Peptides against a protein of PDB entry 4BOS. Designs and how they scored, part 1

No score or structure here was measured in a lab: all are predicted.

Target 1, 163 residues: chain A of PDB entry 4BOS
Amino acid sequence: PVLTRTVVPADNSCLFTSVYYVVEGGVLNPACAPEMRRLIAQIVASDPDFYSEAILGKTNQEYCDWIKRDDTWGGAIEISILSKFYQCEICVVDTQTVRIDRFGEDAGYTKRVLLIYDGIHYDPLQRNFPDPDTPPLTIFSSNDDIVLVQALELADEARRRRQ
Target 2, 163 residues: chain A of PDB entry 4BOS as posed
Amino acid sequence: PVLTRTVVPADNSALFTSVYYVVEGGVLNPACAPEMRRLIAQIVASDPDFYSEAILGKTNQEYCDWIKRDDTWGGAIEISILSKFYQCEICVVDTQTVRIDRFGEDAGYTKRVLLIYDGIHYDPLQRNFPDPDTPPLTIFSSNDDIVLVQALELADEARRRRQ
Below, numbering starts at 1 at the first letter of every chain, in headers, positions and changes, except where a header shows other numbers.
Peptide ipSAE was made for these designs. It is ipSAE averaged over its two directions, with the distance scale d0 held at 1.0 Angstrom where the peptide's residues are scored. Compare it between designs on one protein only; published cut-offs may not apply.
A fold fails the geometry check if it doesn't show the stated peptide or something in it is severely misdrawn.

## One batch from the design tools (peptide; made by RFdiffusion4, then SolubleMPNN)

Design b1_p16_4_s4
Fold by OpenDDE base, seed 4:
Structure b1_p16_4_s4 (fold): chain B 163 residues (1-163), chain A 16 residues (1-16)
Amino acid sequence: as target 1 above (163 residues)
Amino acid sequence: AAARAAAAAAARAAAL
């Protein structure tokens, strides 16, 4: 089995597309972003005490209006929210640092999904199998540490290609 | 569009 990257469009919504891809088992839907943006805004609006200006960098209302725009980029806040919503650990491997940032790691989730990040763009990761009848896997056990090793190897290779 | 700074992203990840 090989861990591979699926390149999604660089249309300002790559995070949402990538998350949707992995949590839905490998469904590429670039049109998913508006609904996911609304979902995040709804969650943020529902808890202004937790999602404060200190966390958001702007007022709760300003953030909600901002994230619903089609040209604003998601990041750690959005990943954290989506991790909680989908009840899975979201592991982001960074090709610039060859590090994995784990979102939801302390929540006790049994599942993890993986993204690869280069500083400006997110793509989803999947495990491909030699058997053509076995579809790629995007949702892993939280006990599957081999996939994290493979993600680091993939990131290191990407880093070497750029340096 | 502008990406979030890595330092700010890390701080947010720790806070949420």
Scores: peptide ipSAE 0.030, ipTM 0.695, DockQ to the pose 0.065
Fold by OpenDDE base, seed 1:
Structure b1_p16_4_s4 (fold): chain B 163 residues (1-163), chain A 16 residues (1-16)
Amino acid sequence: as target 1 above (163 residues)
Amino acid sequence: AAARAAAAAAARAAAL
């Protein structure tokens, strides 16, 4: 088994496309972003006390309007929200630093998914199997630390190749 | 615009 990267479109919504891909078991749907943006906005709007201006960097309403635009970029806030929504750890490996940022790591989730990030773009990661008829795996056990090692290796290779 | 958006997204990433 080998961990591989699936390149998704660089259309301002790569985070959402990538998250959707991994949580849905390997479904590439570049059109998923509008609904995911609305989902995030709905969650944020539902708890203005928690999702404060201090956290959002803007008013709750301003954030909700902003994130629903098709040209705005998701980051850590959105990943945190999506981790909680999908009830899984979201691990983001950064090719620039060769480090993994783990979202939802203290929530006790049994599942984890992995993204690769290069500073401007997110892509999903998947495990390919030797049997070509066995579909790739995108949802891992939260105890599978081997996949994290493989993600770091993949990120290091990407960094060296300037991918 | 993409560069500014990327910078904003990266600045929001905690451990990255």
Scores: peptide ipSAE 0.030, ipTM 0.677, DockQ to the pose 0.124
Fold by OpenDDE base, seed 2:
Structure b1_p16_4_s4 (fold): chain B 163 residues (1-163), chain A 16 residues (1-16)
Amino acid sequence: as target 1 above (163 residues)
Amino acid sequence: AAARAAAAAAARAAAL
């Protein structure tokens, strides 16, 4: 089995497209972003005590209006929210640093999904199998540390290609 | 396409 990258459109919504892809088992839907943004805003609006100005960098209402714009970038805050919503670890391998940031790692989730990030773009990762009739896997056990090693290998290769 | 400042990108990529 080989871990591979699926390149999604380099629009401002690549995080949402990538998360949707992995949590839905490999469904590429670039049109998912507006609803994903609204989902984030709904969750944030529902808990202004937790999602405070200290966390958001702006008022709860300002953030909700901002994240619903089609040209604003998702990041750590949105990944954390989506991790909680989908009840899974979201592991982001960074090609600039060759490290993995694990969101939801202390929540006791049994599943993890993986993204690859280059500083300006997110893509989803998937495991391909030798049997062509076996569909790619995007949802892994949170105990599967081999997939994290494979993700680091992909990131290191990507880093070398840019040098 | 829109670009994000490096400082803002780093802040948005940091684990929470």
Scores: peptide ipSAE 0.029, ipTM 0.681, DockQ to the pose 0.109; fails the geometry check
Fold by OpenDDE base, seed 5:
Structure b1_p16_4_s4 (fold): chain B 163 residues (1-163), chain A 16 residues (1-16)
Amino acid sequence: as target 1 above (163 residues)
Amino acid sequence: AAARAAAAAAARAAAL
C-alpha cells in the first residue's frame, strides 16, 4: 500500500475540498466549500465564549462574515472545528517543515484523516492498494502510525524537489 | 494585498 496525494483546485477553498475528500472516503467535490464555510460560521457563532477575539483574532461576528467569503482561506481554526464536527483526528503534514500537526489528538477519536500542506495549498492524502479492485482508503485508524511515517516521507520528498 | 496577506496567515496549519 502506498500513500498518495490527490491534487485539488487552488481556488482559496482547498482546505474545505481536501477535508471533504478524506471524510467522505475519496469524493472530490470542489463545490462543497460554501456549505462548509457556513457550517464553520454557524459553529463559531453558537459559542462566542469559546470562540472569542483572543482565539479568532477578530470579533466573533467579524470572523463569521469573513470565513463565509469565497476568497478567504481556512487554516488551523477551521481544521480544529472540522475535526470536532466530523469526530476524527485531522493530521496535516507540512512539506516546508516536514512535521505533522495533529488536530483532535486528545479527543479520543478512533479515526484519523490526512492532509498535505505546502504553506499555501492543502491537498488530501489517500492509501492506494496493489489490488485494483480495492478502493483507496482515506480514513485510517488513530492507531495507524505507519500512515504518519508515510506522510512524513511524502513531505520530505516534496521538500527535496523544491530545493 | 492586505486581504491576501490575512488569508495566507489564516491558511497556516498549526497546533492551537
Scores: peptide ipSAE 0.030, ipTM 0.677, DockQ to the pose 0.146

## One batch from the design tools (peptide; made by RFdiffusion4, then SolubleMPNN)

Design b1_p17_3_s4
Fold by OpenDDE base, seed 1:
Structure b1_p17_3_s4 (fold): chain B 163 residues (1-163), chain A 17 residues (1-17)
Amino acid sequence: as target 1 above (163 residues)
Amino acid sequence: SAAEEARRREEERRAEA
């Protein structure tokens, strides 16, 4: 089994597309972003005390209006929100630093999904199997540390290619 | 890129925290 990268469109919604891909078991849907943006806005709007200006960098209402635009982008806050919503750990391997940022690692989730980030783009990661009849795996056990090692290997290789 | 904007915003938020 090999961990591989599925390249999604390099648009303003690659994070959403990538998250959707992994949490839905490997479904590429480049049109998923509007609904996911609305989902995030709904969650943020539902808890204005937690999602304050200190967290959002703008008022709750301003953020909700902003994130629902088709050309705006979030960051760790959006990943954190999606982790909570999908009840899974979202692990982001950064090819620039060869580090994994784990979102939701202390929430007790039984599932983890993986993204790869190069500083300008998010892509989903999947485990491919030698048997072509076995579909790729995108949802891993939160105890599967082998997949994290494999993700780091991918990042390391990517960095070596850039050097 | 969108990711670059996101990173910049996060760095700004962390600096303000």
Scores: peptide ipSAE 0.021, ipTM 0.580, DockQ to the pose 0.038
Fold by OpenDDE base, seed 4:
Structure b1_p17_3_s4 (fold): chain B 163 residues (1-163), chain A 17 residues (1-17)
Amino acid sequence: as target 1 above (163 residues)
Amino acid sequence: SAAEEARRREEERRAEA
């Protein structure tokens, strides 16, 4: 089994496309972003005490309007929200630093998914099997630390290619 | 652009965290 990267379109919604891909078991749907943006806005709007201006960097209402635009980028705050919503740990391996940022690690989730990030663009990661009849895996056990090691190896390879 | 601004804000949030 080998961990591989699936390149999604380099549009402003790559984070949402990537998250959708991994949580849905490997379904590439570049048109999923509008609904996911609306989902995030709904969650944020539902709890203005928690999702304060201090956290959002803007008022609750301003953030909701902003995230629903088709040209705004998702980031750490959106990943945190999506982790909570999908009840899974979202692990992002950074190709610039070769480090993994873990979202939802303290929530006790039994599942984890993985993304690869280069400072601008997000892509999903999947485990491919030698048996062609076995579909790729995108949802891993939160106890599967091997996949994290493989993600770091993949990021290191990506970094070397840029040098 | 809006995308560039969003990227900048994300970088700032990460630096503050």
Scores: peptide ipSAE 0.019, ipTM 0.555, DockQ to the pose 0.047
Fold by OpenDDE base, seed 5:
Structure b1_p17_3_s4 (fold): chain B 163 residues (1-163), chain A 17 residues (1-17)
Amino acid sequence: as target 1 above (163 residues)
Amino acid sequence: SAAEEARRREEERRAEA
């Protein structure tokens, strides 16, 4: 089995497309972003005490209006929210540092999904199997540390290619 | 789907709040 990257469109919604891809078992839907943006805005608006200006960098209302725009970027805040929403650990391997940032690792989730990030663009990761009749896997056990090693190897290779 | 189930969980959470 080999961990591979599926390149999604390099638009402003690559994070949402990538998350949707992995949590739905490998479904590419570039049109998923508007609904996911609305979902995030709704969650943020529902808890202004937790999602404070200190966390958002802007007022709760300003953030909600901002994230619903079709040209704004998702990041750590959105990943954290989506981790909680989908009840899974979201692991982001950074190709610039060859490090994995884990979101939801302390929540006790049994599942994890993986994204690869280059400082600008997010892509989903999947495990391919030798048997062509076995579909790629995008949802892993939170105990599967091998996939994290494979993600680091993939990131390291990406870094070497840019050198 | 995972998304549909997640939506149901979120709706339940909000109803309990």
Scores: peptide ipSAE 0.025, ipTM 0.628, DockQ to the pose 0.018
Fold by OpenDDE base, seed 3:
Structure b1_p17_3_s4 (fold): chain B 163 residues (1-163), chain A 17 residues (1-17)
Amino acid sequence: as target 1 above (163 residues)
Amino acid sequence: SAAEEARRREEERRAEA
């Protein structure tokens, strides 16, 4: 089995498209972003005590209006929220630093999904199998450390290509 | 840009945490 990258559209919603892809088992839907943005806004609005200005960098209402725009970019706070919502660890491998940032790692989730990030763009990762009749896997065991090694290898190769 | 704003936001949150 080999870990590979699926290139999603290079729009300002690539994070949402990528997360949707992996948590839905490999479904590419670049139109999923508006609903996911609304989902995040709803979660944030529902708990203003936790999602404070200190966490959001703006008022709760300002954040909700901001994230629902079609031209705003998601980051760590959005990944954290999506990790909690989908009840899975989200691992982001960075091709610039060859590091993995893990979201939800201490929550005790049994599932893990992986994204690859180049400093601007997010793409989803999946495991391809030698058997062509076996569909790619996007949801891994949280104990599967091999997939993390493979993700680092992909990132390292990407970095070398840019040097 | 939107990307720059997002990066700035993340850095500010991390600094205050």
Scores: peptide ipSAE 0.018, ipTM 0.564, DockQ to the pose 0.036; fails the geometry check

Design b1_p17_7_s1
Fold by OpenDDE base, seed 3:
Structure b1_p17_7_s1 (fold): chain B 163 residues (1-163), chain A 17 residues (1-17)
Amino acid sequence: as target 1 above (163 residues)
Amino acid sequence: DLEAARAAAAAAALAAA
């Protein structure tokens, strides 16, 4: 089995497209972003005490208006929210640092999904199988440390290609 | 589905109110 990258469109919503891809088992839908943005805004608006200005860097209302724009980029805050919503660990391997940032790692989730990030773009990762009739896997056990090693290998190779 | 997820989030918000 080989861990591979599925390149999604390099638009302002690559994070949302990538997350949707992995949590839905490999469904590529570049049009998913508006609804995901609204989902996040809804969650944030529902708890202004927790999602405070200290966390958001702006008022709750300002953040909700901002994230719903189609030209704003998702990041750590959005990943954290999506991890909690989908009840899975979201692991982001960074090709610039060859490190994995784990979101939701302390929540006790049994599932993890993986993204690859190059500093400006997110793509989803999937495990491909030799049997062509076996569909790629995007949702892994949180005990599967091999997939994390494979993700680091992908990131390291990507970094070397840019040297 | 995202529409269902959005509805669920709205319901959760109401439950927390």
Scores: peptide ipSAE 0.022, ipTM 0.636, DockQ to the pose 0.023
Fold by OpenDDE base, seed 5:
Structure b1_p17_7_s1 (fold): chain B 163 residues (1-163), chain A 17 residues (1-17)
Amino acid sequence: as target 1 above (163 residues)
Amino acid sequence: DLEAARAAAAAAALAAA
């Protein structure tokens, strides 16, 4: 089994496309972002005490208007919200540092999904199997530490290609 | 529709926020 990267469009919504891909078992839908942006805005608006200016870097209302634009990028805040929404750990491997940032790791989820990040773009990761009749896997056990090692190896190779 | 299909997950997300 080999961990591979599926390149999604660099259209300002790569995070949303990548998350949708992995949580839906490998479905590429570049048109999913508007609805996901609205969902995030709704969740943020529902809890202004937690999602304060200190957390958002802007007022709650300003953030909600901002994230619903089609040309703004999602980040750690959006990943945290999506982790809770889909009830899974979201692991992001960074090709610049060759480290994994884990979102939702303290929530006790039984499942994890993986993204690869280069500082300006997100892509989803999947495990491919030797048997061509076995579909790729995008949702892993939270006990599967091998997939994290494979993600680090993939990120390290990507980093070396840029050097 | 993501919001309709994930209604149960949405409720959990709001409670955990």
Scores: peptide ipSAE 0.023, ipTM 0.651, DockQ to the pose 0.025
Fold by OpenDDE base, seed 1:
Structure b1_p17_7_s1 (fold): chain B 163 residues (1-163), chain A 17 residues (1-17)
Amino acid sequence: as target 1 above (163 residues)
Amino acid sequence: DLEAARAAAAAAALAAA
């Protein structure tokens, strides 16, 4: 497929690196994680009523301290927050289930970005073009369902390789 | 309010750097 994955480091911050990559148009910066973590902590801390212990599984303060550690993993809560922050749909294709989990799908965003997830690691997805002078595309129209099909194809291939 | 939080955090965001 024209859609390809860029493998980012497996350093506990792959979610943040992957999100940054796609929302910034294809910039690989593994050093972005500390500020991404701080951004999430700031948003969570600003709304303790919404980001309650019931939602976080720990107190608001405990979560903020936890997510800012360099060895803690981001997940659905962080993806939801980042989707809202960057005002884009974040579509995560899961290679274990060959399904796409869509974050922000009901928010009316005009843009979507894609990640691929294998159960323990996130990577960003990009669309490559045959012209080497045309940079890869990481931000798609939320109406572009072809990219979702391509993501499922990548996930299916990944699963077959693990069989 | 997440939108309010987003606005407040904009200065610290990587995208705003």
Scores: peptide ipSAE 0.022, ipTM 0.642, DockQ to the pose 0.023
Fold by OpenDDE base, seed 4:
Parts: sequence; structure tokens; C-alpha cells
Structure b1_p17_7_s1 (fold): chain B 163 residues (1-163), chain A 17 residues (1-17)
Amino acid sequence: as target 1 above (163 residues)
Amino acid sequence: DLEAARAAAAAAALAAA
């Protein structure tokens, strides 16, 4: 089994496309972004006390309008929200630092998904199997530490190629 | 369908936030 990267379009919505890919078991659908943006905006609007200006860097309303734009980038706030929504840990391996940022790690989720991040772009990760009849895996056990090691190895290789 | 899932999962998302 090998952990591999699926390159998604760099269309400002790569985070949403990547998350959708992994949580849906490997379905590539760049058209999912508008609906996911609206979902996030709805969640944020529903709890203005938690999603405060201090957290968002702008007013709750301003953020909601901003995130629903087609050209705005998702980041840590959006990942946190999506982790909670999909009830899974979202692990982001950074190719610049060769570190994994874990979102939802304290929530007790039984599942984790993995993204790879290069500082400006997100891609989903999947495990491919030697048996061609076994479909790639995108949802892992939260106890699967091997996949995290493999993600770090993948990121380290990517970093070496770019340095 | 994300919109359908939203109605069911919104409460869980907020509770986990």
C-alpha cells in the first residue's frame, strides 16, 4: 500500500475540492465548492458568539459574505469547521515544513482524512493497494499512525524536490 | 447532497466547535 497524491485544480477552491474528495471516498468534484462555501457560511452565521470577529479577523457577516465568493481561499478556520461537520480528523501535511497539522485531534473522532499542502495549494491523499480491484482508501482509522508516517515521507520527498 | 446533510449535521458541527 502506497500513499499517493491526487492533484486537484488550482481554482481557489482546492481546499473544498480536496476535503470533499477524501470524505466522499475519492470522488473528484470541483463543482462542490459553492455548496461547501455556503455550508460553512451557514455554520458560522449560526454561532456568532463562537465565530467572533477575533476568530474570523472580520465580522461574522463579513466573513460569511467573503467565504461564499468563488475566489477566496479556505484555510484553518474552514478546515476546523469541515472537520466538525464531517466528524473526522483532518490531517494536513505541509511540504514546506514537513509537519502535520491535525484538526479535530481532540474531538475523539474514529476516522481521519489527509491533505497535502504546499503553502498555497491543497491536494487530497489516498492509499493505493497492489490489488487493482481494491479501490483506493481516503478515510483512515484515527489509530492508523502508519498513514501519518507515510504522509511525512511524501512531504519530505516533495520538499527535497523543491529545494 | 451537501444541503441535505447540512440540516442533519449542523447541530453536531456547532456542538463540536
Scores: peptide ipSAE 0.022, ipTM 0.652, DockQ to the pose 0.025

## One batch from the design tools (peptide; made by RFdiffusion4, then SolubleMPNN)

Design b1_p18_3_s4
Fold by OpenDDE base, seed 5:
Structure b1_p18_3_s4 (fold): chain B 163 residues (1-163), chain A 18 residues (1-18)
Amino acid sequence: as target 1 above (163 residues)
Amino acid sequence: ELEKKIEEAFKEAAKLKE
């Protein structure tokens, strides 16, 4: 099995598209972003005590309006919320540093999904199997550390190709 | 499917609070 990336559109919603892809088992749906943005806004709005200006960098209401725009980017806040919502660990491998940031690692989730990040763009990762009739896997066991090694290798190769 | 999940999330939003 080989870990590969599926390139999603390089738009402002690549994070949402990538997360949707992996949590839905490999479904590419660039139109998912508006609904996911609304989901994030609703969750943030539901807990203004936690999602304060200190966390958001703006008022709760301002953030909710901001994240629902089509031209704004998601990041760590959104990943953490989506990890909790989908009840899975979200692992982001960074091609610039060749390191993995793990969201939800202390929540006891049994599943993990993987994204690759180059500093500005997110793509989903999937495991391809030799049998062409076996569909790619996007949801892994949280105990599958081999996939993390493969993600690091993929990121390292990407870094070497750019430098 | 996503729409259904979002609807369920809105109903249980309080449970997703930190």
Scores: peptide ipSAE 0.021, ipTM 0.607, DockQ to the pose 0.032
Fold by OpenDDE base, seed 2:
Structure b1_p18_3_s4 (fold): chain B 163 residues (1-163), chain A 18 residues (1-18)
Amino acid sequence: as target 1 above (163 residues)
Amino acid sequence: ELEKKIEEAFKEAAKLKE
């Protein structure tokens, strides 16, 4: 099995497209962004005590209006929220630093998904099988550390290709 | 249809949060 990268459109919603891809088992839908943004806004709005200005960097209402715009980029806050919503660990491998940031690692989730990040763009990762009749896997066991090693290898290769 | 699925998922998640 080989871990591979699926390149999604380089638009301001690449994070949402990538997350949707992996949590839905490999469904590429760039049009999912508006609904994903609304989902996050709804979650944030539902708990203003937890999602405080200290966490959001802006008021709860300001954040909700901001994230629902079609020209704003998602980041760590959105990944954390989506991790909680989908009840899975979201692992982001950075091609610039060759490090993995794990979101939801302390929540005790049994599943993990992987994204690759180059500093400005997110793409989803998937495991391809030699049998062409077996569809790629995007949801892994949280105990599968091999996939993390493979992700680091992809990041290292990407870094070397740019240098 | 995606919006409907998200809405249903959100309702389910909200119940788990309480």
Scores: peptide ipSAE 0.021, ipTM 0.606, DockQ to the pose 0.032
Fold by OpenDDE base, seed 4:
Structure b1_p18_3_s4 (fold): chain B 163 residues (1-163), chain A 18 residues (1-18)
Amino acid sequence: as target 1 above (163 residues)
Amino acid sequence: ELEKKIEEAFKEAAKLKE
């Protein structure tokens, strides 16, 4: 089995497209972003005490309006919220540092998904199998640390290509 | 750096709420 990258459109919603891809088992839907943005806004609005200005960097209402724009970029806040919503660990491998940031790692989730990040753009990762009749895997066991090693290898290769 | 700070803030907030 080989871990591979699926390049999604380089628009302002690449994070949402990538997350949707992995949590839905490999479904590419670039049109998913507006609904996912609204979902995040609804979650944030539902708990102003938890999602405070200290966490958001802006007021709860300002954040909700901001995230629903089609030209704003998602980051750690959105990943954390989506991790909680989908009840899975979201692991992001950075090609610039060759390190993995794990979101939801202490929540006790049984599943994990993986994204690759280059400092600007997010893409989803999937495991391909030698049997062509076996579909790629995007949802892994939280005990599968081999996939994390493979993600680091993939990121390291990407970094070497830029040097 | 900002991403790390946000992640840490979320972890701290989650612990406080639990």
Scores: peptide ipSAE 0.020, ipTM 0.578, DockQ to the pose 0.021
Fold by OpenDDE base, seed 3:
Structure b1_p18_3_s4 (fold): chain B 163 residues (1-163), chain A 18 residues (1-18)
Amino acid sequence: as target 1 above (163 residues)
Amino acid sequence: ELEKKIEEAFKEAAKLKE
């Protein structure tokens, strides 16, 4: 089994496309961003006490309006929210630092998904199997630390290619 | 600018990370 990268469109919604891909088991839908943005806005709006200005960096309403714009970038706040919503650990491997940031790591989730980040773009990761009839896997056990090692190796290789 | 936004988000939303 090999961990591979699926390149999604390089637009301002690559995070949402990538998350959707991995949580849906490998479904590429570049048009999912508006719905994903609205989902996040709905979650934030539903709990203004938790999603406070201290967390959002802006008022609850301002954030909701901002995230629903089609030209704004998603980041750690959105990843955290999506991790909670989908009840899975979201692991982001950075090709510049060769480090993994884990979201939801202490929540007790049984599943994890992986993204790769190069500084300006997110892509989803999947495990390919030798048997061509076995579809790629995008949802892993939260105990599968081998996939994290493979992600680091993939990121390290990407970094070396840029050197 | 995404990196900067991520850094800011990590700082502000630290309590959201579980």
Scores: peptide ipSAE 0.022, ipTM 0.585, DockQ to the pose 0.027

